# Ledger of designs, part 26: peptides against a protein of PDB entry 5OK6

Target 1, 215 residues: chain A of PDB entry 5OK6
Amino acid sequence: ELPGLDSQWRQIENGESGRERPLRAGESWFLVEKHWYKQWEAYVQGGDQDSSTFPGCINNATLFQDEINWRLKEGLVEGEDYVLLPAAAWHYLVSWYGLEHGQPPIERKVIELPNIQKVEVYPVELLLVRHNDLGKSHTVQFSHTDSIGLVLRTARERFLVEPQEDTRLWAKNSEGSLDRLYDTHITVLDAALETGQLIIMETRKKDGTWPSAQL

## One batch from the design tools (peptide; made by RFdiffusion4, then SolubleMPNN)

Design b1_p11_2_s3 (from b1_p11_2, 9 letters changed)
Fold by OpenDDE base, seed 1:
Structure b1_p11_2_s3 (fold): chain B 215 residues (1-215), chain A 11 residues (1-11)
Amino acid sequence: as target 1 above (215 residues)
Amino acid sequence: FDAALQALSKY
């Protein structure tokens, strides 16, 4: 059963616990398609529970580029294409109205950037490969706030690199050349890594030389 | 690694 319309409005829009509450790093927020949300607003503000403005089930179909991998369309804009709700508010709306059958929730994390928190709607998807086998890639998502060191560790794990093997990273740049990622303490954002970018893990040879040393 | 660079230059 749906709660009263005023109760719904207060629960979702309350500035302390609802949509307008402060962002906190590490928390989950959810995307809601803008048109649905505006319809919901009109419904609960109208004061008539039997109104023709009833929004129906949450349907985020227009936010997805595909229904196979459920990837978001590129270039979506907060306030234009979607609204962000904290987990509690999202779960209330889902419990009240339902989510379109088969659609996954669009969950995103709050990240901490210098002097600002934001919901990271588009984490960076990197294509990880080994220098000696470019045909075998692993696509892995990273936060912009993740370190290059984490990217390296993740690559080592995905390729089952043994602890005694020494490795380093290269990024393919927009010019098609390779830039070495020397500083493992900087973030993905600081390194200006982008979705779809190829990251090459180089493994040191048994003779102590690097494959790239001849370049 | 050179072969890798050459392969990468194609894309």
Scores: peptide ipSAE 0.039, ipTM 0.741, DockQ to the pose 0.142
Fold by OpenDDE base, seed 2:
Structure b1_p11_2_s3 (fold): chain B 215 residues (1-215), chain A 11 residues (1-11)
Amino acid sequence: as target 1 above (215 residues)
Amino acid sequence: FDAALQALSKY
């Protein structure tokens, strides 16, 4: 059974626990398609539970570019295309109205950047490859706040690199040249890595030489 | 393909 309309409004829009609550790093927030949310607002503000303004099931279909991998469309804008809700508010709405059958929730994390917290709607998708087999890539998502060290560890794990093997990363830049990622303590953001960028993991030879040193 | 990438792939 749906709660009273005023109760719904308070649960979702309350500044302490709802849409306007402060962002905290590591928390999950969820995207709701803007037109659905506006319909919900009209419904709960109308004061009639039997109103024709009933929003129906949550449907985020217009936010997705595909129904296979459930990737978001590029260039979506908060407040225009979607609304962000904290986990508690999202779960209330899903419990009250349901989510379109087969459609996954659009969960995102709050990240802490220098001087700001934000919901990271678009994490960075990197194409990880080995220097000696560029045809076998692993696409992996990273936060802009993740370290290059994490990218390297992830690449090592995906390619089943043994602990004793020494590895380092290169990034293919916009000019097509390779830039060494020397500092593993900087973030993906600091390194200016972008979605679709090729990241090459180089493995040191047993003789102690690097493959790239012969270039 | 970038010449540098091609060169790296040879090793």
Scores: peptide ipSAE 0.040, ipTM 0.749, DockQ to the pose 0.694; fails the geometry check
Fold by OpenDDE base, seed 5:
Structure b1_p11_2_s3 (fold): chain B 215 residues (1-215), chain A 11 residues (1-11)
Amino acid sequence: as target 1 above (215 residues)
Amino acid sequence: FDAALQALSKY
């Protein structure tokens, strides 16, 4: 059952638990397509539940580039293309209006950057490969706040590297050359890694030499 | 792939 229009507005737009609430690292927020949200605003502000301004089911279709992987379009902007709602507010809207059939929620996490919290709408998707088999890649999503160490551990896991095997990472840069990721404590952001970037895991040879040392 | 990647893949 739909609550009263004023109640809906207060529940979603309030500064304590709604759209305007403070961001907290690790929390889930959800994207809502801007036009739908504006339609909802008009509906609840209009004061007539029988108004032709009824927004219908939430439909984020225009935010997706495809309905297979449900990837977001590139370059979406908060306040222009979508609004962000905390989990509670999102779930209220979904319960009241429904979500388009078959369409997944667009859930994102709050991350903490040095001077700001933000919802990470675009995590970094890296192409992980082994140095000796560049044709087999694993695409893995990382936060900008994740460490290079996590990227390395993830690569080791994906490629079933045994604990006793030594590995290190290289990133293919924009010039096409390889940059070794020496410091595993820096973040994906600090290393300036980007979506679609090739990350090569090099495995140390049994003789103790690195394949790249002969380059 | 560039020469660097090709070189790495040889080992």
Scores: peptide ipSAE 0.041, ipTM 0.759, DockQ to the pose 0.682; fails the geometry check
Fold by OpenDDE base, seed 4:
Structure b1_p11_2_s3 (fold): chain B 215 residues (1-215), chain A 11 residues (1-11)
Amino acid sequence: as target 1 above (215 residues)
Amino acid sequence: FDAALQALSKY
């Protein structure tokens, strides 16, 4: 059941618990398509619950590039294409208006960057491969704040690498050469890894040599 | 794939 229009506005736009609430690392925020949100704003500000400005169910269709993996379109801009709502506000809106059938919520996490908190709308999608089988890849999402160590562990897990096998990572750079990811303690951001970047996991040979040493 | 990757894949 829809609460009063003023109550809706206060609940969603309230700076303490609504859209203007300070970001906190680890919290979930949700994307709402901008046009829908503006329609909702007009509706609740209009003062007439029976207004033709009723926004209907939340529909984020225009934010998705596909309805298979529900990937976001590239280059979406906050405030232009979507608004960000904290989980509580999102859940209220969904409860009141519903979400378009079949659409998943667009949930994102607040991350702590060196100087700011940010909702990470675009996690880094890395293409993980093994050095000896470049044709088999795992696309895995990582936060910019995730360590290279996590990338390595994830790669090992995806490729079912045995604990006794020694592995290391290379990143294909924009020039087409391979950069060794030596420091596993730096973040994906620090390593300047980007979505779509190829990450090669090299496995040490039984003789103790690295395949790359023979290049 | 580029030459570096091809070279790496050989081992």
Scores: peptide ipSAE 0.039, ipTM 0.747, DockQ to the pose 0.692

Design b1_p11_2_s4 (from b1_p11_2, 9 letters changed)
Fold by OpenDDE base, seed 2:
Structure b1_p11_2_s4 (fold): chain B 215 residues (1-215), chain A 11 residues (1-11)
Amino acid sequence: as target 1 above (215 residues)
Amino acid sequence: FDAALAALETY
């Protein structure tokens, strides 16, 4: 059963716990397609539950570029294409109206940047490869706030690198050259890594030499 | 192919 329209509005738009609540790092927020949300607003503000303005089930189809991997379209803009809701508000809307059958929720995390919290709608997708087999990549998502150290650990795990093997990272830059990622404590953002960027994991040889040192 | 990448692949 749908709660009263005023109750719906207060629950979703309440500045303390709704759409306008402060962002907190690590919390989940959800994307709602803007036209659906506007229809919902019109419905609950109209004051008539039997009105023709009923929004139906949540359908985010227009936000996706595909229905296989459920990737978001590039260049979506908050307030134009979608609205961000905190987890509680999202779950209420799903409970009241449903979500389109088979469509996953678009869950994103709040991240802490040096001077701001934001919902990270577009995490960075890196192409991880080994120096000796560039044809075999692992695409992995990282937060902009993740460390280069995490990228390195993730690469080691994906390629089943043994703990005793020494490894380091290179990034292929926009000019096509390789930049060494020396500092593993900086973030993906600090390193200016971008989606689709090739990250090469170099493994030290048993003789103690690096493959790249012979270049 | 970037020469640096090609060089890395050969080792």
Scores: peptide ipSAE 0.028, ipTM 0.696, DockQ to the pose 0.695
Fold by OpenDDE base, seed 5:
Structure b1_p11_2_s4 (fold): chain B 215 residues (1-215), chain A 11 residues (1-11)
Amino acid sequence: as target 1 above (215 residues)
Amino acid sequence: FDAALAALETY
């Protein structure tokens, strides 16, 4: 049931689970398209439930690049293109107004950076390949806060590398050269890895030599 | 490895 307009406003804007509450690492937040949200604000602030300002169901279609992979458009800006709501607030709005049929929620996680918490709207999408078969890639999303060690473990898992096999990573840089990712304890952010970047997993040969050592 | 990488630079 749709609650009273004042109750909606209090729940979403001023409630314990409101839009303005502090971010906490690991929490889920959701994107809401800005125009819809502003329409909702106008509706609940107007005080007339029968108003022509009724926002209808949540529709984030304009935030998506495609309706196949449901990838976000690049360059979306908080406060301009979308607002962020904590999970409870999002679920309230969805329960009250519905979400456009077939459209997935845009769920994102709060991450902890050295001096700030933020909702990671754009996790890093890396292209994982093996050194001996560059034509077979696995696209995998990582947080900027994930370690290179996690990237390596994920690559090993995706390529079904046996535990006894030794592997290491290379990143293709903007100049087209390969940078070896020596330190597996640094983050994706520290390594300056970017979406669409090619990450090559090199597997050590049975003779103990590395394929790249023949360079 | 090098030839494969060189090929990746051209695409």
Scores: peptide ipSAE 0.027, ipTM 0.674, DockQ to the pose 0.164
Fold by OpenDDE base, seed 4:
Structure b1_p11_2_s4 (fold): chain B 215 residues (1-215), chain A 11 residues (1-11)
Amino acid sequence: as target 1 above (215 residues)
Amino acid sequence: FDAALAALETY
């Protein structure tokens, strides 16, 4: 059942539990397409529940570049293309208006960056490959706050690397050269890794030499 | 010689 319009507005826009509430690391927030949200605002501010401004079900279709992987379009801007709602507010809206059939929620996590909390709308998608088989890639999403160590562990897991095998990472840079990711304690952000970047996992040879040493 | 790595460094 739809609550009263004033109650909807207060619930969703409430500064403590709504859209304006402080970001907290690890919390889930959800994207709502801006036009729908503005329509909802107009509806609840209009004071007429039977208004032609009724927003209908939430439809984020314009935010997606595909309906297969439900990948977001690149370059979406908060406040222009979408609004961010905390999980509670999102769930209220979904319960009241529904979500377009078959469309997944756009859930994102709050991350803590050095100076700010941010909803990470675009996690970094890295192309993980092995040095000896560049044709087999694993695309994996990482937070900017994830460590290079996590990237390495993830690569090892995806490629079923045995514990006794020694591995290290290289990143292909914009110039096409390979930069070794020496420090596994720095973050994806610190390493300036970007979506679509090729990350090469090098496995140490049985003779104790590295393949890259043969170059 | 690792041809795959060498190829990556050249491009």
Scores: peptide ipSAE 0.030, ipTM 0.696, DockQ to the pose 0.168
Fold by OpenDDE base, seed 3:
Structure b1_p11_2_s4 (fold): chain B 215 residues (1-215), chain A 11 residues (1-11)
Amino acid sequence: as target 1 above (215 residues)
Amino acid sequence: FDAALAALETY
C-alpha cells in the first residue's frame, strides 16, 4: 500500500535522507527522470490519492542511450533531465511505484574531489589497447578519482600481462599525438583523461628496449 | 607503433 501523500513528501523531500541530504563519499545515489519526478511531486502535493496526477511506475527510458548496455545519454543535466536521490529515497519510490520492467536502476557513487563531493554520473570510459595489437580493445570504466596506477594494473590484468613484464601507458590526445602517462599516482581527473580516449599499454621488449623508442 | 595507430584511425 502506498503511504499517505504527506508521508511520501516528507520521506523523499524533507527527510534527513531525502533529496536535500548532503552528499557523502562512497554512498550510492540514483537518477530519476525529471518528468516522472515532477509528476510525483504534483501528485503528492495535490493531496488527492485518486488524482489524475498519479505518476505510475518510474521510467528512466529517456535517460538511456541504449537498452543493451544501458548507457546514459551524454550531456544529461541534474535538475533538467534527472534528479538525484539517495539510496533510501530511491528504494522508497521503487517500493511505492515500481520501476519500469527490464530497466536497471541508475546507480552512481559519490566521489570526493578537491573541496567537493559529487555524484559521479559519468565515470570515464577508457579504450585500453596493446601497442602491438590495436585491434583488440577493452572498454573499462574508471572513476575520475582512480589513479593512473589502477588504469595500468587494470590494463595488465585484461591483457594477461605476466608480473615480470614491464609496461607503461600512453594516452592518445585530442591532437592525435601520444602523451606518456609517467606519473601513476595522479588521478584520471588530474591526467585529464576523457571518455572514449585511447590508452595504449606498451610492453617492454625482452631485449630491454621499448617499442616506442624504435620509432 | 605510429603505423599501427594510423591504421586504427582509418576504421
Scores: peptide ipSAE 0.027, ipTM 0.683, DockQ to the pose 0.167

Design b1_p11_3_s1 (from b1_p11_3, 5 letters changed)
Fold by OpenDDE base, seed 2:
Structure b1_p11_3_s1 (fold): chain B 215 residues (1-215), chain A 11 residues (1-11)
Amino acid sequence: as target 1 above (215 residues)
Amino acid sequence: SEEEYYTFTWE
């Protein structure tokens, strides 16, 4: 059963779990397509539950570039294309109105950047490859706050690298050169890694030489 | 730490 319109408004906008609540690192927030959300606002502010302004089920279809992988369209802007809701507010709306059949929720995490918290709508998608097989990539998502060490561990895991094998990363830069990701403690953000960037995992030879040093 | 970015050009 739908709560009263004023109760819905207070719960979603002004509640302790409302849209205006402070961001906290590690919390889950959800994207809601702006047109749907504005329709909901109009419905609950109109004071008529029988109004033709009823928003129906949440439909985020316009935010997706595909319905196979459910990837977001590039360049979506908060307050223009979508609104962000805390998990509790999202779950209330889904409980009240439903979500379009087959659509996944668009869950994102609050990340801590040096001076701000933000919802990370676009994690960095890296193309992980081995130095000896550039044609076989693994696309993996990372937070901007993830360390290069995590990228390296993830690459090792995806490529089934044995624990005794020594590995290092290279990033292909915009000029087409390879930059060595030497510091594994810096973040993906600090390393300025971008979505679609090729990350090459180099494996040390049994003779102790690096493949790159022989080129 | 001076991050020595060694750029390797793959020839």
Scores: peptide ipSAE 0.023, ipTM 0.565, DockQ to the pose 0.044
Fold by OpenDDE base, seed 5:
Structure b1_p11_3_s1 (fold): chain B 215 residues (1-215), chain A 11 residues (1-11)
Amino acid sequence: as target 1 above (215 residues)
Amino acid sequence: SEEEYYTFTWE
């Protein structure tokens, strides 16, 4: 059952628990397509429940680039293409209006950067490869706040590297050269790693030498 | 900075 229009507005457009609530690291927020959200705003502000401005089911179709992996289109902008709602507000809207059949919710996490909290709409997608098979990549998402150590652990897990095997990472840079990721305590952001970037896991040889050589 | 170029030795 749909709540009264004023109740809907107060529950979603609220500075304490709704759209305007403070961001907290680790919390889930959800994307809502801007046109749908504006239609909803017009509906609840209009004061007539029987208005032709009824928004219908939430439909985020225009935010997706594909319906297979449900990846977002690149370059979407908050306030232009979508709005962000905290989990509680999102769940209320879904409960009231429904979500378009087959569409997943667009859930994102709040991350803490040095001076700000933000919803990380675009996690970094890295192409993890082994030094001896550059043609077989594993695409893995990482937060900008994840450590290089986590990237290394994830690569080891994906490639089923045994605990006794020693490994290190290289990033292929824009110039095509390889930058060694020496410090595993810095973040993906600090290392300036980007979506689509090739990350090479080098495994130490049994003789104790490394496969990499300086040219 | 001289870009240090690295390659991998394929065995």
Scores: peptide ipSAE 0.143, ipTM 0.756, DockQ to the pose 0.088
Fold by OpenDDE base, seed 4:
Structure b1_p11_3_s1 (fold): chain B 215 residues (1-215), chain A 11 residues (1-11)
Amino acid sequence: as target 1 above (215 residues)
Amino acid sequence: SEEEYYTFTWE
């Protein structure tokens, strides 16, 4: 059963788990398409339960690039294309109005950046490859706050690298040169890694030499 | 900075 309009507004906008609540690192937030959210605002602010303003089920279709992988469109802007809601508020809206059939929720995490908490709408998608098989990539999402060490561990796991094998990472830059990721303690953000960037895992040869050579 | 170019030897 739908709560009263004032109760809905209070729960979503001004509640303890409302839209304006402080961000906390590690919490889940959800994207809601802006037009749907504005229709909902108009409905609950109108004070009349007239079906003419009823927003219907949540439909995030316009936020998706595709309905296969459910990737977000690039360049979406908070407040223009979508609204961010904390998990509790999202779950209330889904409970009240439903979610369009077949659409997954757009869940994102709050990350701690050096001077700000932010919902990470666009995690970094890296193309992980082995130095000897550049044609077989594993696309993996990483937070900007994830360490290069995590990227390396993830690459080793995906490629089933044995524990005794030594590995290191290279990033292919836009100019086609290779930058070695020496420091595994820095973040993906600190390393300036970008979505779609090729990350090459180099495996040390049995003779103790590395496949890479300086040109 | 001299951009050090690296290649992988495909042996």
Scores: peptide ipSAE 0.131, ipTM 0.752, DockQ to the pose 0.089
Fold by OpenDDE base, seed 3:
Structure b1_p11_3_s1 (fold): chain B 215 residues (1-215), chain A 11 residues (1-11)
Amino acid sequence: as target 1 above (215 residues)
Amino acid sequence: SEEEYYTFTWE
């Protein structure tokens, strides 16, 4: 059953627990399509629960580029295409109005950058490969705040690299050359890694030489 | 630190 309209407004727009609450690193936030949200605002502000302004089920269809992987369209803008809600507010709206059948929630994490917290709507998808088998890629999602060290560990895990094997990363740049990711303590953002970028894991030979040093 | 960007051209 739907709560009273004033109660709905207070739960979703409450500055302590609602849409306007401070962002906290690691928290889950959810995208809601802007037109639906504006319809909901009009409904609860109208004061008439029987009005023609009832928003119906949450429908984020216009935010997706595909219904196979449920990827977001590129270039979506907060406040124009969608609103961000904290997990509690999202779960209230879903419980009250429902979510369109078959659509997944659009969950994103708050990340902390040096001077700002933001919801990371577009995390980085990297193509991980081995230096000796460039044709077998593993697509893995990373935060911009993840370290190159995490990318390397993830690549080692995906390729079942033994703990005693030494490995390093290269990024294929826009010019088609390979840039060595020397510092493993910098972030994906600091390394300027982008979605769809090829990341090559090089494994050290048993003789102690690197494959790249023989080129 | 001179980040020696060794560009390896993969043939």
Scores: peptide ipSAE 0.022, ipTM 0.570, DockQ to the pose 0.045

Design b1_p11_3_s2 (from b1_p11_3, 5 letters changed)
Fold by OpenDDE base, seed 3:
Structure b1_p11_3_s2 (fold): chain B 215 residues (1-215), chain A 11 residues (1-11)
Amino acid sequence: as target 1 above (215 residues)
Amino acid sequence: SEEEYYTFQWE
């Protein structure tokens, strides 16, 4: 049974525990398509449970680029395309109205950035390649808060690099040149790595030389 | 800054 309209409004829009509550690092938040959410707002504000304004099940179809990988469309804007709800509020709405059959929830994490918490809607998708086989990429998602050291470890694991092999990373920049990622302690954000960026893992040769040469 | 261009020796 659906709760009373005023109860729904207070539970979802409450500034202490609902949509407007403070972000906390590591918490899960969920995206809700804006049109559905506005329809729900109109329904609960109208005061008539039998009204034609009933929102139906949550349908996030317009937020997805594809129904195979369930990737978000690029350039979605909070408050325009979607709203963010904390896990509790999301689960209430799903329990009351349901979610469209076959759609996964759009779960995202709160990350800690310098002086701000943010829901990371778009983690960085990097194209990991080996220096000797640029045609075989592994697309891997990273948080902006992940270290370059984690990117390197992930690349080594994906390419089955033996522990005794020395490796280092290069990023292909917007100008088409290669920037070496020297500091493995900085974050993906600090290194200014972007989605779709090519990251080259270079493996040291058996002769002790590196495959890379300065032009 | 001199754009340091790097290439890889293709094996």
Scores: peptide ipSAE 0.115, ipTM 0.745, DockQ to the pose 0.107
Fold by OpenDDE base, seed 5:
Structure b1_p11_3_s2 (fold): chain B 215 residues (1-215), chain A 11 residues (1-11)
Amino acid sequence: as target 1 above (215 residues)
Amino acid sequence: SEEEYYTFQWE
């Protein structure tokens, strides 16, 4: 059963717990397609529950580039293509209107950047490879706030590197050169790593030498 | 800065 229109508006749009609430690092927020959300706004603001402006089920289909991996389209803009709702508000809307059958929720996390909190709609997708098999990549998502140390640990785990094996990372830059990621304490953001970038895990040889050589 | 170029030695 749908709650009263005024109650719906108050639960979703309020500044304390709804759409306008402050962002908090680690919280989940959800994307809602802008057209659906605007139709919902018109419905609840109209004051007639039997209005032809009834939004129907939430359908985010236009935000996805594929229905296999449910990846978002590139270049989506908050306020233009979608709105962000906190988990509680999202769950209310889903409970009231439903979500399109088979479509996953678009959940994202609030991250803390040096001066702001932001919902990280686009985590960085890195292509992790081994130095000796550049053709076999593992695509892994990282937050901009994740450390290079986490990227290294993740690469070691994905490639089943034994604990006693020594490893280090290189980033392939746009010029095709390799930048060594010396500091494992800096973030993905600080290292300026980008989506689609190749990250090479180098494993130290048994003789104690490194496979990498300066040209 | 001279871009230091690195390669990997293939075994």
Scores: peptide ipSAE 0.139, ipTM 0.751, DockQ to the pose 0.088
Fold by OpenDDE base, seed 1:
Structure b1_p11_3_s2 (fold): chain B 215 residues (1-215), chain A 11 residues (1-11)
Amino acid sequence: as target 1 above (215 residues)
Amino acid sequence: SEEEYYTFQWE
């Protein structure tokens, strides 16, 4: 059953718990397609529950580039293409109006940047490879706030590297050169790693030499 | 360099 229109508006737009509430690191927020949200706003502000402005089910189809992996289109802009809602507000809207059949929710996390909290709409997708098998990539998603150490651990896990094997990372830069990721304590953001970037995990040889030392 | 990348391809 739909709550009253004024109740819907207050619950979703209330600055204490709604869309305008403070961001908190680690919390989930959800994307809602802007035209749907504007139609919902018009509906609840109109004061007529039987209005032809009824928004129907939430449909985020225009935000997706594909319906296989449910990846977002590039270059989406908050306030133009989508609205961000906190988890509670999203779950209310879904319970009231439904979500288009087969579409997943677009869940994103709040991250802490040096001077601001932000919803990370576009986490970084890295292509992880081994130095001796560059043709076999593993795409893995990372936060901009994740450490290079986490990228390395994730690569080791994905490639089933034994604990006694020593490994290090290289990033292929835009010039086609390889930049060694020496500092494992810096973030993906600090390392300026980008979506689609190739990250090479080098494994130390049994003789104690590195493959790249022959370069 | 591209040469560095190619060297990893042939190991």
Scores: peptide ipSAE 0.031, ipTM 0.600, DockQ to the pose 0.147
Fold by OpenDDE base, seed 2:
Structure b1_p11_3_s2 (fold): chain B 215 residues (1-215), chain A 11 residues (1-11)
Amino acid sequence: as target 1 above (215 residues)
Amino acid sequence: SEEEYYTFQWE
């Protein structure tokens, strides 16, 4: 059942538990399309439940680039294209108004950066490959805060590498050069890895040599 | 920094 309009406003816009609440690392937040949210604001501020300003169900269609993988459009801007809501507020709105049939929620995580918490709207998608089969990639999503060590472990798992096999990572740059990811303790952000970047897992040969050669 | 170029020996 829809609560009273003033109660809806207070529940969603409450600075302690609503839209303005502090970000906390690891929490889930949800994207709401800006036009829908503004229509909802107008509805609840109007004070008339029978108003023609009723927002209808949440529809995030304009935020998606496709309806197959439900990927977000690139370059979306908070406050312009979408509003971020904490999980509790999102679930209230969905319970009150519904979500457009077939659309998934746009859930994102709060990440901890050195000086700020932010909702990671665009995590990094890396193309993981083996040095001996560059044509066969696994696309895997990582946070900017994930370590290179996690990328390496994930690559080993995806390629079913045995524990005794020694492996290391290389990043392929846009210019075609290869940078070795020596430090596994730095983050994806610190390594400046980008979406669509090829990450090569090199496996040490049985003779103890590496497949890579310096030119 | 000298751009160290690396290649993989394709088997």
Scores: peptide ipSAE 0.142, ipTM 0.755, DockQ to the pose 0.107

